# Peptides against a protein of PDB entry 3V4O: the designs that were tried, part 36

Target 1, 234 residues: chain A of PDB entry 3V4O
Amino acid sequence: DQPLAKDKVALLIGNMNYREHPKLKAPLVDVYELTNLLRQLDFKVVSLLDLTEYEMRNAVDEFLLLLDKGVYGLLYYAGHGYENFGNSFMVPVDAPNPYRSENCLCVQNILKLMQEKETGLNVFLLDMCRKRNDYDDTIPILDALKVTANIVFGYATCQGAEAFEIQHSGLANGIFMKFLKDRLLEDKKITVLLDEVAEDMGKCHLTKGKQALEIRSSLSEKRALTDPIQGTEY

## One batch from the design tools (peptide; aimed at target 1 L24 G81 A163)

Design b2_p20_5_s1 (made by RFdiffusion4, then SolubleMPNN; from b2_p20_5, 12 letters changed)
Fold by OpenDDE base, seed 2:
Structure b2_p20_5_s1 (fold): chain B 234 residues (1-234), chain A 20 residues (1-20)
Amino acid sequence: as target 1 above (234 residues)
Amino acid sequence: EEEKKRQEYNLKTKLQSYAP
């Protein structure tokens, strides 16, 4: 049977113009391109750039309000970030230098809240570095996650590694989006799709030994971003 | 298409880290 989504909602955040950290370029293009692709997949997409901590938290809250039982939720983030003790932190543009977890948004906390909404699918695409932040020694206290078997993480890079953007003449993507955009519309289980993206990225000589896609999933059903929305005719 | 992708990849000259 074809899996169905009650609805499909995506929040895309691209942070570039940091106040106290190096500026980035690719998130602008990446968010734009991903927006267009997800809309082709009938996602309701909210795309935001250069969010402060307050704005990011508000955006996530509004995103969560759009989630409900059976809804597909996708969160994409491109920008600075770090990973401590297995927890991913997205860095707002107004974060201090150095920043700590209290200045950032914890992805796993968002996941917990998404689970409370009884979503049909939770996809996180994190185009950020995953190096440890040595200036933050706090251990996040997270609530226990439910066993929902509907979670997919696509990390642009491996644990402890950096993510990169391509710099050349003209418009350039981040490395992750460079390969993701070529396959995103394929009608495949999301984990299979990401696995193919990982293989494509692995063929790039520029990123060998520097950046590799990591997929972390607990997905017991064959769910794809192409899954139709219940009540819609195609 | 694959060849086009390869050519595009070869045109990329440098990487910028997302690290702070």
Scores: peptide ipSAE 0.271, ipTM 0.655, DockQ to the pose 0.433
OpenDDE base, seeds 1, 3, 4, 5: peptide ipSAE 0.060, 0.048, 0.263, 0.065; ipTM 0.480, 0.553, 0.654, 0.475; seed 3 fails the geometry check

Design b2_p20_5_s2 (made by RFdiffusion4, then SolubleMPNN; from b2_p20_5, 13 letters changed)
Fold by OpenDDE base, seed 3:
Structure b2_p20_5_s2 (fold): chain B 234 residues (1-234), chain A 20 residues (1-20)
Amino acid sequence: as target 1 above (234 residues)
Amino acid sequence: KEEEEEQKKRLEEELQSFAP
């Protein structure tokens, strides 16, 4: 009764060298570490850094082409971002200052497209700020989502809050990735795994009252990142 | 204990927000 994935595909994006916004450091290390972990879980991983709007859109399009019925899809993003009206926007490195929704990629639009592929699991790990962008008053018109009960969001921070990195000893890690990496290989339902990560993160005195993991999910099946790929022999 | 507190203080000062 072990759930099976038809395939497992991940797109990891780390934006740090922004043209018109403060530079970040953590995305470099975080993408690298997550790439190594997901490969151990037999994910096909595409890892990209410092993407322009055009490049990000192309990367997402290529990612979607790899998705199909029963495929596990994982999207990780580390960089600048914002959230307006419950919609998450990833900011490309060439975004203007201030940026608007037309300059950014909407995660919920990507989710809609993933649902059309009839994926087995859709996981979003978003390591970005979730504050409202006051310079963008546009209310996006999004297509209605299907009821697929296979969606998991791991937000590095709470709604309306900021995400942080630690610049320690010349290396910078995001707070989210610091704790996620310790549990990612565990054979547990992905929501349970993230809940444990949330508890670990909550013990960090550095971000107490500043950053907390938020899990948003509609997952009716016991799906784990460790689920085997169908047709493979072990 | 004092060294631990100093270390914590240094780490807190090294926190950087992802906010623009």
Scores: peptide ipSAE 0.297, ipTM 0.680, DockQ to the pose 0.461
OpenDDE base, seeds 1, 2, 4, 5: peptide ipSAE 0.273, 0.288, 0.288, 0.262; ipTM 0.658, 0.675, 0.696, 0.662

Design b2_p20_5_s3 (made by RFdiffusion4, then SolubleMPNN; from b2_p20_5, 13 letters changed)
Fold by OpenDDE base, seed 2:
Structure b2_p20_5_s3 (fold): chain B 234 residues (1-234), chain A 20 residues (1-20)
Amino acid sequence: as target 1 above (234 residues)
Amino acid sequence: EEKKLEEEYRLKNELQSYAP
């Protein structure tokens, strides 16, 4: 009686080598590890690093082409970002300093397009800052979302807060991925899984009072990343 | 064990914000 996915498709973007902004390190390893995990879950995964605005938009377009009725779509992003008026903006590596909304990709716009594909599940994992960009005074006017009850947002940090990575001589995970990777393969409703990740992260002394996972969802069915693909036996 | 490792990171490393 468990839900089935027609297919499972993921787009993972890690931006770290910014031209006009501080360089990051964790997106490299985070994207790599998440790729391997999602492939174990039979996701078709496209993983890309250091995308320009043009490349990011193209990647999203191609991702959307792979979506269809009943398909599970997952978008993961690690990099610089901001949130204005409840809208999340992913920052391309070639974004100017300061950047504005026209330089960035709006996640909610992507969600709108995913809804049009009649997907079975839409998951956004956003490992980015959510601070307001004071240099962008534009109030985006977005089309109203449909009531699909299949949406899950996992924000690596709280509204108005920052996301962090551990800085050392070598490569290390960001805080979000450090805990997510340990539970991602569990056969649980995705919101339950993320809630457990949130609890694990909450015990981390490194980020207490600085970073906490926020889950925003409208998910009326017990959808899990482990859900089998239709026509396959597991 | 995990807590010990966490404390080690806290002592030896710093967090880098994803903010510009």
Scores: peptide ipSAE 0.284, ipTM 0.668, DockQ to the pose 0.455
OpenDDE base, seeds 1, 3, 4, 5: peptide ipSAE 0.261, 0.068, 0.053, 0.276; ipTM 0.671, 0.447, 0.565, 0.668

Design b2_p20_5_s4 (made by RFdiffusion4, then SolubleMPNN; from b2_p20_5, 13 letters changed)
Fold by OpenDDE base, seed 4:
Formats: sequence, structure tokens, C-alpha cells
Structure b2_p20_5_s4 (fold): chain B 234 residues (1-234), chain A 20 residues (1-20)
Amino acid sequence: as target 1 above (234 residues)
Amino acid sequence: DEELEEEKYRLENELQSYAP
């Protein structure tokens, strides 16, 4: 009764060199390390850095083309972001200051499109802030989501809180990836895996009271990132 | 304990928020 994936596809986006916002450093290393790990898990990985709004939308469109019934889809984002009314927005590097929802990509809209593909698993790993954008008063009207019971959100931080990176002279991970990378290859249900990551992060004195992992899931099956691809030897 | 607090303080000064 081992769950099988028809295929496994991941889109990784790391935005660092913002034009109108503070520059970041960790997304470079985080995307690189996550790419290597996911490839070990037989994911087809597309990794992109410093995307404009146009490029981000194109990347998502191409990612969606690779999704189909039973395919595992994973979207990872590291960069600036915000959350308004429960909707997560990824900020492109060419976003204006201030940015609004029309300048950003809504994760829930992407999820809606993924559901239309009848994917086997939808995983979102969002390494971004979740504070409200006070400059955006727009209430987005989103299409209702279907009940697919195959959705997992791993938020690097709590609602209304910030995500952080450590600014070393050299290359270093963001806080979320620092703990995620140590467990990502474990053969466990993805929600269990993330729960363990949350516990590891919770033991860190540095981010206690500042950043905590939040897991939001509706996953009725024991799906793991280690699940084999259908038709392959394992 | 004191060393941990000092290290925490040092590292906190190195934290960069992903907020703009």
C-alpha cells in the first residue's frame, strides 16, 4: 500500500536582488541546497533566482504544464512576501515600493490551478514574511478551492510574523532551510516531517519568540516526498 | 547560560528580516 507518484515536479524560486526593497542573501544557498536534496528524491526541479513579475508568472505557468493527475507538485519560495486576509503573496524583484497584490503572485491562486490538474500532492514551502501589507487594501476575490485533501503548507513563520536569515560574511541558510534540510530526505509523511522540523526550530534560542514554523494541511493519505515514481524501480 | 545569552544577542544582531 505504498503511495506512488505519477511524477514529481518542483519549482524553486529565490528572490534576493530586489530593485526597490532590501536585498537578501540566503535564498541563493537555500535554493541550491534544496535543489540538490529534491533531485536526490527524484524530483524534476526547476530552480530560478531573482525573477521579475513577468518571469515569475511564466515560471509558474510552465510549472503547471508539468503537472497532471497523480503528480506531486512542490513550490518553494524564498524572498519578500506578505499575507493579507489569509492569502499569501510572493514579491517579484521588480515590484514597486510600495507593492500591491496586483504586483505579486498569489499562492492560493496557484493552488487553485494545481487542483485543476488533479495532482496527487500539493506542497508549498513559503520562506517569506507573513505580515499584513498596510499599503494594500484590496480584498481579493478568489475562486473557491476544491476538497482534494492533498494540500500541505509549510510556512517559515507564523501568521503576522516575520521570517529571518542570518547575515554572515559568507553564505548561510535562512532559518527555515537551516532546519528543513536536515530532515527533508526522511521517509515520513510530509506533515510529520514538517512537524519534526518545527520542533527542531522551536529549540533554537535565536528565533524563539520571533519565528516559528506553521503547518497547514489537509492530507488524507500518507504521502511522503520519498514516495517512488510509478513505473520505476525502488 | 550566560554564554548562550551572549551568543543569542550576537546572532540577533545578524538577523535580517524578510520584511521590506
Scores: peptide ipSAE 0.321, ipTM 0.713, DockQ to the pose 0.454
OpenDDE base, seeds 1, 2, 3, 5: peptide ipSAE 0.305, 0.296, 0.068, 0.298; ipTM 0.696, 0.694, 0.547, 0.694

Design b2_p20_6 (made by RFdiffusion4)
Pose (drawn by RFdiffusion4):
Structure b2_p20_6 (pose): chain A 234 residues (1-234), chain P 20 residues (1-20)
Amino acid sequence: as target 1 above (234 residues)
Amino acid sequence: STALLEALTDANSLQSRSPE
């Protein structure tokens, strides 16, 4: 009755040095922090910075190869992003200005590939803006996803809104990780854990009225990032 | 004093992760 994971795998990407878009600072420290915390939780973690589109597609293919039945899969992205018609896109460092969906990675397409591997848990922590891209002409018409009841999204901000880090950030985490880092080791269902992070973030004066954590979850089973890996000793 | 005021301004400012 203790939920178990076949394995725990994560892919972390922080993009900062954009060629044609404002540069970011905090993704480095955000990725460094989450890597340490997830390693404490026995995840196998690949952590990468300043990825071009090509490197991002390769990184996600490698991550998909590590996924199999019952595996907990987690993707964290910190950098520029956008959202059109409910679909979230991650923007690589080589994105032109303006850019369209073909220059970016669609997070929903990644989720579809993860479900094909029959993972036991799918977690997306998207630490990026979610405003429309006016230059993105295209339309989704993506296939409906299977009902796997094991998907959790922790968006750093609401749809049509911005996610933030501290100006000239230096050593400071961005807003999402500032609060996520204090809770991530808790032995609670990931949905509940993210809800506590949403409450902590609500006390932050800098972001009132402009950034709020959004949880979207269909996870029915009580799964946590602290769940033991099957066949190891707990 | 000027350096302290600049550090306080930065600590109270936000940078968007918007591509805009």

Design b2_p20_6_s1 (made by RFdiffusion4, then SolubleMPNN; from b2_p20_6, 9 letters changed)
Fold by OpenDDE base, seed 4:
Structure b2_p20_6_s1 (fold): chain B 234 residues (1-234), chain A 20 residues (1-20)
Amino acid sequence: as target 1 above (234 residues)
Amino acid sequence: EEEEEEKLKLANSLQSFSPE
């Protein structure tokens, strides 16, 4: 049985021009490349760069409005970030130094909201560092997640580790995107696809021992980014 | 592929810059 998506929607955020933090280069190219790939997969893609906290929250709200029962939702983030107590925080460009959870967007909160929409698939691709923020001792009170078995996290790096960008021919790309883009169009279960990306990263001499993809999933169905949209013929 | 990989270099990191 071929899984079907009611629709496919992606929000891509690349933050690079931070006001109070080091500037990044990779998010620009990575968001652009991923946008083109996801559009080839018939995703409705909203791509945004250098978002303030206010703008990020608005973008997430607009993204959620496009989600409904059976819709595939994909959130990609490239930028500064941290992970405290298992919660991933995306850092807006106007975040203070140091930033705290109140200044950032919690990915798990977004997941909770996506679950409320009864989405068919929730994919998070997080190209950010996952180190603990020692300046933030706040423990977010998160609502319990539903048992939806449709969640996939692709972390560009291991827990507590850093993500890197690489330069080729004058262009800088995130390591994660460098390998992801080669596989993204493959008709494979998303967890299998990401596993292959992880292997590619592990075989590359530049990334071996430096950055490793972590896949965290609860996906009970063979869902792929290539799954056709209901009511469409391919 | 090997040649392409050899042309790549690590440029920077996406550090959160939270002090240890």
Scores: peptide ipSAE 0.072, ipTM 0.615, DockQ to the pose 0.199
OpenDDE base, seeds 1, 2, 3, 5: peptide ipSAE 0.041, 0.072, 0.040, 0.028; ipTM 0.600, 0.618, 0.451, 0.567; seed 2 fails the geometry check

Design b2_p20_6_s2 (made by RFdiffusion4, then SolubleMPNN; from b2_p20_6, 12 letters changed)
Fold by OpenDDE base, seed 4:
Structure b2_p20_6_s2 (fold): chain B 234 residues (1-234), chain A 20 residues (1-20)
Amino acid sequence: as target 1 above (234 residues)
Amino acid sequence: AAEEALKAAYANSLQSFSPD
């Protein structure tokens, strides 16, 4: 009855050195640490930093090529972002100021494409701002999602465009990664794991009232990042 | 194999993390 993954693939993107927006620091360390953790979980991990719009789109396309039926797909993003009408937009480093949806990558669109691959699990960990972009009044027309019951969103909400950081061991982690890294290897349903991370964030006086984790999920199976891969890995 | 190919493709222009 143990859920199995056909394979496990992760794309991690950290954008820091923006051309027209405030520079960030945490994504570098966060991507690195998450990479190490996910590899311990037998994920095939591609980690990229400071991607332009073109490079981000290419990275996502290549990531999608690694997905197939039953594959666990995880997308992590740390950088500037915004949310309009329930759609999350990741901001490339070469995005103009102000940026609009046409300059950014829509996470929900990526999810739609992942569903077409018949993935076993779709996890999005978004360490970015979720406030509305007042300079973008467009409503993207996205294809309807399938009812796959294998979707998990972890939103690391921040007040503004810049992410909150906590220095640890000489390195600055994002608030979300500070708590996530302590639990990520636990053999628990991914939604349960994230809920515990949320509780940890809430108990910390440093982060309380500043940043809160939001979990959105439709997960009908007890799937965990620790789930074993079917057969042998190549 | 595909994962490694992706890493190689961006090695020239992007900062990526190697599995090694």
Scores: peptide ipSAE 0.022, ipTM 0.489, DockQ to the pose 0.021
OpenDDE base, seeds 1, 2, 3, 5: peptide ipSAE 0.015, 0.017, 0.015, 0.017; ipTM 0.514, 0.524, 0.520, 0.558

Design b2_p20_6_s3 (made by RFdiffusion4, then SolubleMPNN; from b2_p20_6, 12 letters changed)
Fold by OpenDDE base, seed 4:
Structure b2_p20_6_s3 (fold): chain B 234 residues (1-234), chain A 20 residues (1-20)
Amino acid sequence: as target 1 above (234 residues)
Amino acid sequence: DELEKLLEELKNSLQSFSPE
């Protein structure tokens, strides 16, 4: 029947004002819009903008402290990033040019730590480019992940591709958020929801052939962002 | 038409998240 969350916690990070890299605009609006939506879904939301490496690591640590058995954890990131050897790296605003993995936060490492908390659901929404960083050939040695079957990745773009934002006459949204926000409140399994977002993105002439959503998941239960929190609905 | 024009304008406004 209806899955329940012990709690629902989200960390939203939007990096725009980079010191050594091109500035972005969409993360500001996207973080605000997503914050509003997730709060409607009864998530406890921490939203942060323009984080240095130190601040990002601290934010993740604090986020992890809010996680526990059965808690739904959602991490959203909008900003510069890259993907090397299947590992996603979020780039802090004070990252050097060029940056390397030691300057960035590895999403898979965060996932491992979330698994240790025995969370009920782990959702990553990554609005960043996934192109390879040629300045870093290091292959991270990561501990093996547990088989928890509660992991969902929503990549704003496919492997090796770029994510985009719109900058036109008052419009400053990332392409991913443009479509995600229309469906986020739907009571559907999160993978189904994201699949529909992917279809919307694919049908739009603005984004067709330009940006495509990728879903990577291992989710054995019908978990939705709309799932009620234990002890609140009854 | 206006829709096509708007679409083209939007396409031209797309900015990559890539630092490159």
Scores: peptide ipSAE 0.216, ipTM 0.710, DockQ to the pose 0.527
OpenDDE base, seeds 1, 2, 3, 5: peptide ipSAE 0.133, 0.032, 0.025, 0.027; ipTM 0.631, 0.617, 0.560, 0.599

Design b2_p20_6_s4 (made by RFdiffusion4, then SolubleMPNN; from b2_p20_6, 13 letters changed)
Fold by OpenDDE base, seed 2:
Structure b2_p20_6_s4 (fold): chain B 234 residues (1-234), chain A 20 residues (1-20)
Amino acid sequence: as target 1 above (234 residues)
Amino acid sequence: KEEEELKKKLENSLQSFSPD
């Protein structure tokens, strides 16, 4: 029984030109490449670069409006970030130095809102560092998540570790995207696909011991990014 | 030797996404 998506929607955010933090390069190319791949998978893709806090919140709100029962939602983020108490925070380009949770967007809060839409699949691809932010002592107050069994997190790096980009031949790619792009179009359960990406990344001597993909999932169905959209025959 | 030099060169090209 082939799972079907009611629709497929992706929001891709790449933050590079930070005002008060080191600038990045990889998000530009990574967002571009991922956009092209997801469009080949019939995703409706919104790709945005260098978003302020206000713009990021608006983008997420608009993204949520496109979600509904059975819709596949994918959120990709590349930029600065941190993780406190198991919660991932995306850092807008206008975030102060140091930044706090009130200046950032909590991914788990977005997940909660996605669950309310009764989506068919929620995929988060987070290409950011996951170090603890010592300047933020706030304990997150998060609403309880529902048991939807349709959640997949692909972390570019391990908890407490850093994500890296490689600058080669004038272009910079994130390590995560370097390996993800080679397999993203494969017709496989998304967790299986990411596991293969993890293995590919693990074979890279460049980042061995420095960056490793972490997959966190609660996915009870064999859902793939290649799943057809209802009403569409291929 | 050449492979090691290439690895070293690539390692020096790594940039962290850390704001630190």
Scores: peptide ipSAE 0.212, ipTM 0.673, DockQ to the pose 0.505
OpenDDE base, seeds 1, 3, 4, 5: peptide ipSAE 0.034, 0.032, 0.203, 0.167; ipTM 0.453, 0.470, 0.690, 0.670

Design b2_p20_7 (made by RFdiffusion4)
Pose (drawn by RFdiffusion4):
Structure b2_p20_7 (pose): chain A 234 residues (1-234), chain P 20 residues (1-20)
Amino acid sequence: as target 1 above (234 residues)
Amino acid sequence: TEEFLDKLKEFSGLQSRDPS
């Protein structure tokens, strides 16, 4: 009755040195921090910075190859992003200005590929803005996803809103990771853990009225990032 | 003193991860 994971795998990407868009600073320290915490939780973690579109597609293909039945899969992205018609896109460092959906990675397409591997848990922590891209002409009409009841999204901000880091950030984490890092080791269902992070973030004066954590979850089983890996000793 | 306080406000500000 203890939920188990066949394996625990994560892909972390932090994009900062944009060629044609404002540069960011905190993704480096955010990625460094989450890598350490997830390693403490026995995840196999690939952590990468300043990825072009090509490198981002390759990184996700490698991550998909590590996924199989019952595996917990987690994707963390810190950098520029946008959201059109409910679909979230991650923007690579080589994105032109303006850019469209073909220059970016659609998170929903990644989730579809993960479900095809029959993963036991799918977690997306998207630490990016979610405003509309006016230059993105295109429409989704993506296939409906299977009902796997194991999907959790932890958006650093609400749809049509911005996610933030501290100006001239230096050593400071961005807002989402500042609060996520203090809770991630808790032995609680990931949905509940993210809800506590949402409450902590609500006390932050800098972001009142402009950034709030949004959790979207269909996870029915009580799964946690601390769940033991099957066949190891707990 | 006013230029120092303006720099503290600048460094205590928020940077968006918006591509704009």

Design b2_p20_7_s1 (made by RFdiffusion4, then SolubleMPNN; from b2_p20_7, 11 letters changed)
Fold by OpenDDE base, seed 5:
Structure b2_p20_7_s1 (fold): chain B 234 residues (1-234), chain A 20 residues (1-20)
Amino acid sequence: as target 1 above (234 residues)
Amino acid sequence: EEEEEEELEELNGLQSFSPD
């Protein structure tokens, strides 16, 4: 039987105008493009730009309130970030230099909270660097995750690597979004879709040997972003 | 081919999301 979502909710965050870090350009366009695509997929989309730590935490809290049993949750982030010991940290625009884990939002903590909601699918699309932050030696003590088999991570780059944007005279896009947008509407299992995006991105000579999509998943069901919402006519 | 030429011009526009 075709998997059904009770609802589909997405939070998109693009941080560009950092106070103490280099400014970015791509998150603006990438958030807008992804917003349009996800709305075509009947997601309820909240899109936010240039969030402080306080605002990011509030946005995540509000996002979590929209999640419930069987709901599809998607979190997209574009901005500065780092990864320490397998934990991904999203950097708010007001983060100090250097930033540490207490200044940032841990994605795995968000995942834990999503699991508590008994969501049908948890998708994380992280368009940020995954280099280790040498200024933060803290090992976060995270609660053990449940075995829900409904988790997909799309990392814009591989572990320890950087994510890039292409700056044109006008608009700029992240490399990840450049390829993701072309396939996002396809009716495929989300891991299959991302695998195809990985292949497309792998042909890009600009980021060859610099950036590669990593897919990390525990998904036991054939779930797609195109899955219909229960009680709706399609 | 046209996409490849545009990509070559874009090499100078590549910026890392790294703050470093």
Scores: peptide ipSAE 0.217, ipTM 0.723, DockQ to the pose 0.419
OpenDDE base, seeds 1, 2, 3, 4: peptide ipSAE 0.029, 0.040, 0.037, 0.035; ipTM 0.583, 0.592, 0.621, 0.586; seeds 1, 3 fail the geometry check

Design b2_p20_7_s2 (made by RFdiffusion4, then SolubleMPNN; from b2_p20_7, 12 letters changed)
Fold by OpenDDE base, seed 5:
Structure b2_p20_7_s2 (fold): chain B 234 residues (1-234), chain A 20 residues (1-20)
Amino acid sequence: as target 1 above (234 residues)
Amino acid sequence: DAELEALLEELNGLQSFSPD
């Protein structure tokens, strides 16, 4: 049986021009290229750059409104971030220095809300650092997640590590997108696809020992980004 | 991307996404 998506919706956020933190460059190209690829996969894509906290929260809210039963939801983020106690936080461009959880968007909270929509697939691609934020001592109390077995996390880095881009360059991809874009259109289970991306990163002498993809999933079905949308002819 | 890889080696540097 070929898995079907009710619809496919993606929110891509690239934050670069931070007010109180180092500026980044790669998210511009990464978001652009990922947008084009996902559109080839018939995703409805909303791509946004340099979002304030207010704008990010609004974007997520609007994204959630597009989700429904059986819909494939993909959230991509490139920018500054951190991970405390297993929770990933995306940092808006207007975040203070230091930033705290109240200034940021918690990915796991978004996941919880996506689960309430009874989505068919939830994919998170997080191209950000995963180091602990020592300035944030808040222990988040999150609502219990449902057992949906349809969640895939692609962390651009291993736990506690950093993500990288090419410095002193013009338009260039981050390390994660450099490898992801070469395989994204493949008709494979998303976890298999990401595993191959991880292998590619590991084989490259430029990224070996510097950045490694981590995959976390509970995906119990053979779901792929190439899965057709219900009611459409392929 | 061979050109990109060559550039990476030449620059011998990566920009961290870390705000630190």
Scores: peptide ipSAE 0.098, ipTM 0.626, DockQ to the pose 0.466
OpenDDE base, seeds 1, 2, 3, 4: peptide ipSAE 0.029, 0.027, 0.029, 0.026; ipTM 0.469, 0.458, 0.470, 0.452

Design b2_p20_7_s3 (made by RFdiffusion4, then SolubleMPNN; from b2_p20_7, 10 letters changed)
Fold by OpenDDE base, seed 4:
Structure b2_p20_7_s3 (fold): chain B 234 residues (1-234), chain A 20 residues (1-20)
Amino acid sequence: as target 1 above (234 residues)
Amino acid sequence: EEEELAELEELNGLQSFSPD
C-alpha cells in the first residue's frame, strides 16, 4: 500500500548574516534550491532567511499550526548551530557571542511539538555544525518523545563535527545540499534516499575526514517525500 | 557528476559553518 500524506508542509530557514558571528554564504542558495525541489514534490513551503530569535520562534509556531494528523512536516535549517548532549540548537542571527541554549531553538523541542500534532512524517534536515558549545553548560532535560516511528534526521555532518560550504564563482553551496539536491526528487524511502546522498558525499575528497552525513531515523513505514497527498488528483 | 566532484576537490573554497 502506498503511504499517503494528509498534506505536506516545509519550513526552510537559512541564517547567514549574523550580527555577532561570522557570516555565511551558502544558506541563501541552499534554501532557494531546496524550495524549488520541495515545491515540485507538492510541499507547501515557507522559506525564510536571516531570522532573529523572535522571528525564528514565530516561524516555528506558524509552521506547527500547519501541521495536523497525517501531515508530512519537514524542517530544513542552514546556519550556525551546535549540539550539546544530543540536542541540536539552531542559532538565530541576533544571537549573542557567545550564545547559549536560551538564545537558540532546540530542534528536539520542535520534534516533540510535531509529535503532538500526530504528523505522518517528521523530517529534519540540519545543515549546521554539531560541535559542542563549551560556553553553554546547560544540561537540557527534555520530555521523553513518543514512539511514533516516523522520524528522520539528516545531519549534514556527524556528531561533534563541522558542516562546510563551498564557494565557487561567487556562488556557495553547502556540501550537504550539493549532494542532496541531486536525489531529493527520487521516489524512495526517505532514509534510503539519504543513504544514497551519504554515499555520494563520501566520494568528495574535499570533505573526506571532515564532514559526513549522519542519518538518525525511527521510520517503520516506507514513507517518501514523493508520497501523494490524500484526496489529490494529479 | 564525477567531473564536477573533481572540480570541487580542486577548489579552495571550503568554509566551516562554525563560528570559531
Scores: peptide ipSAE 0.209, ipTM 0.703, DockQ to the pose 0.350
OpenDDE base, seeds 1, 2, 3, 5: peptide ipSAE 0.026, 0.031, 0.015, 0.123; ipTM 0.552, 0.595, 0.481, 0.662; seed 3 fails the geometry check

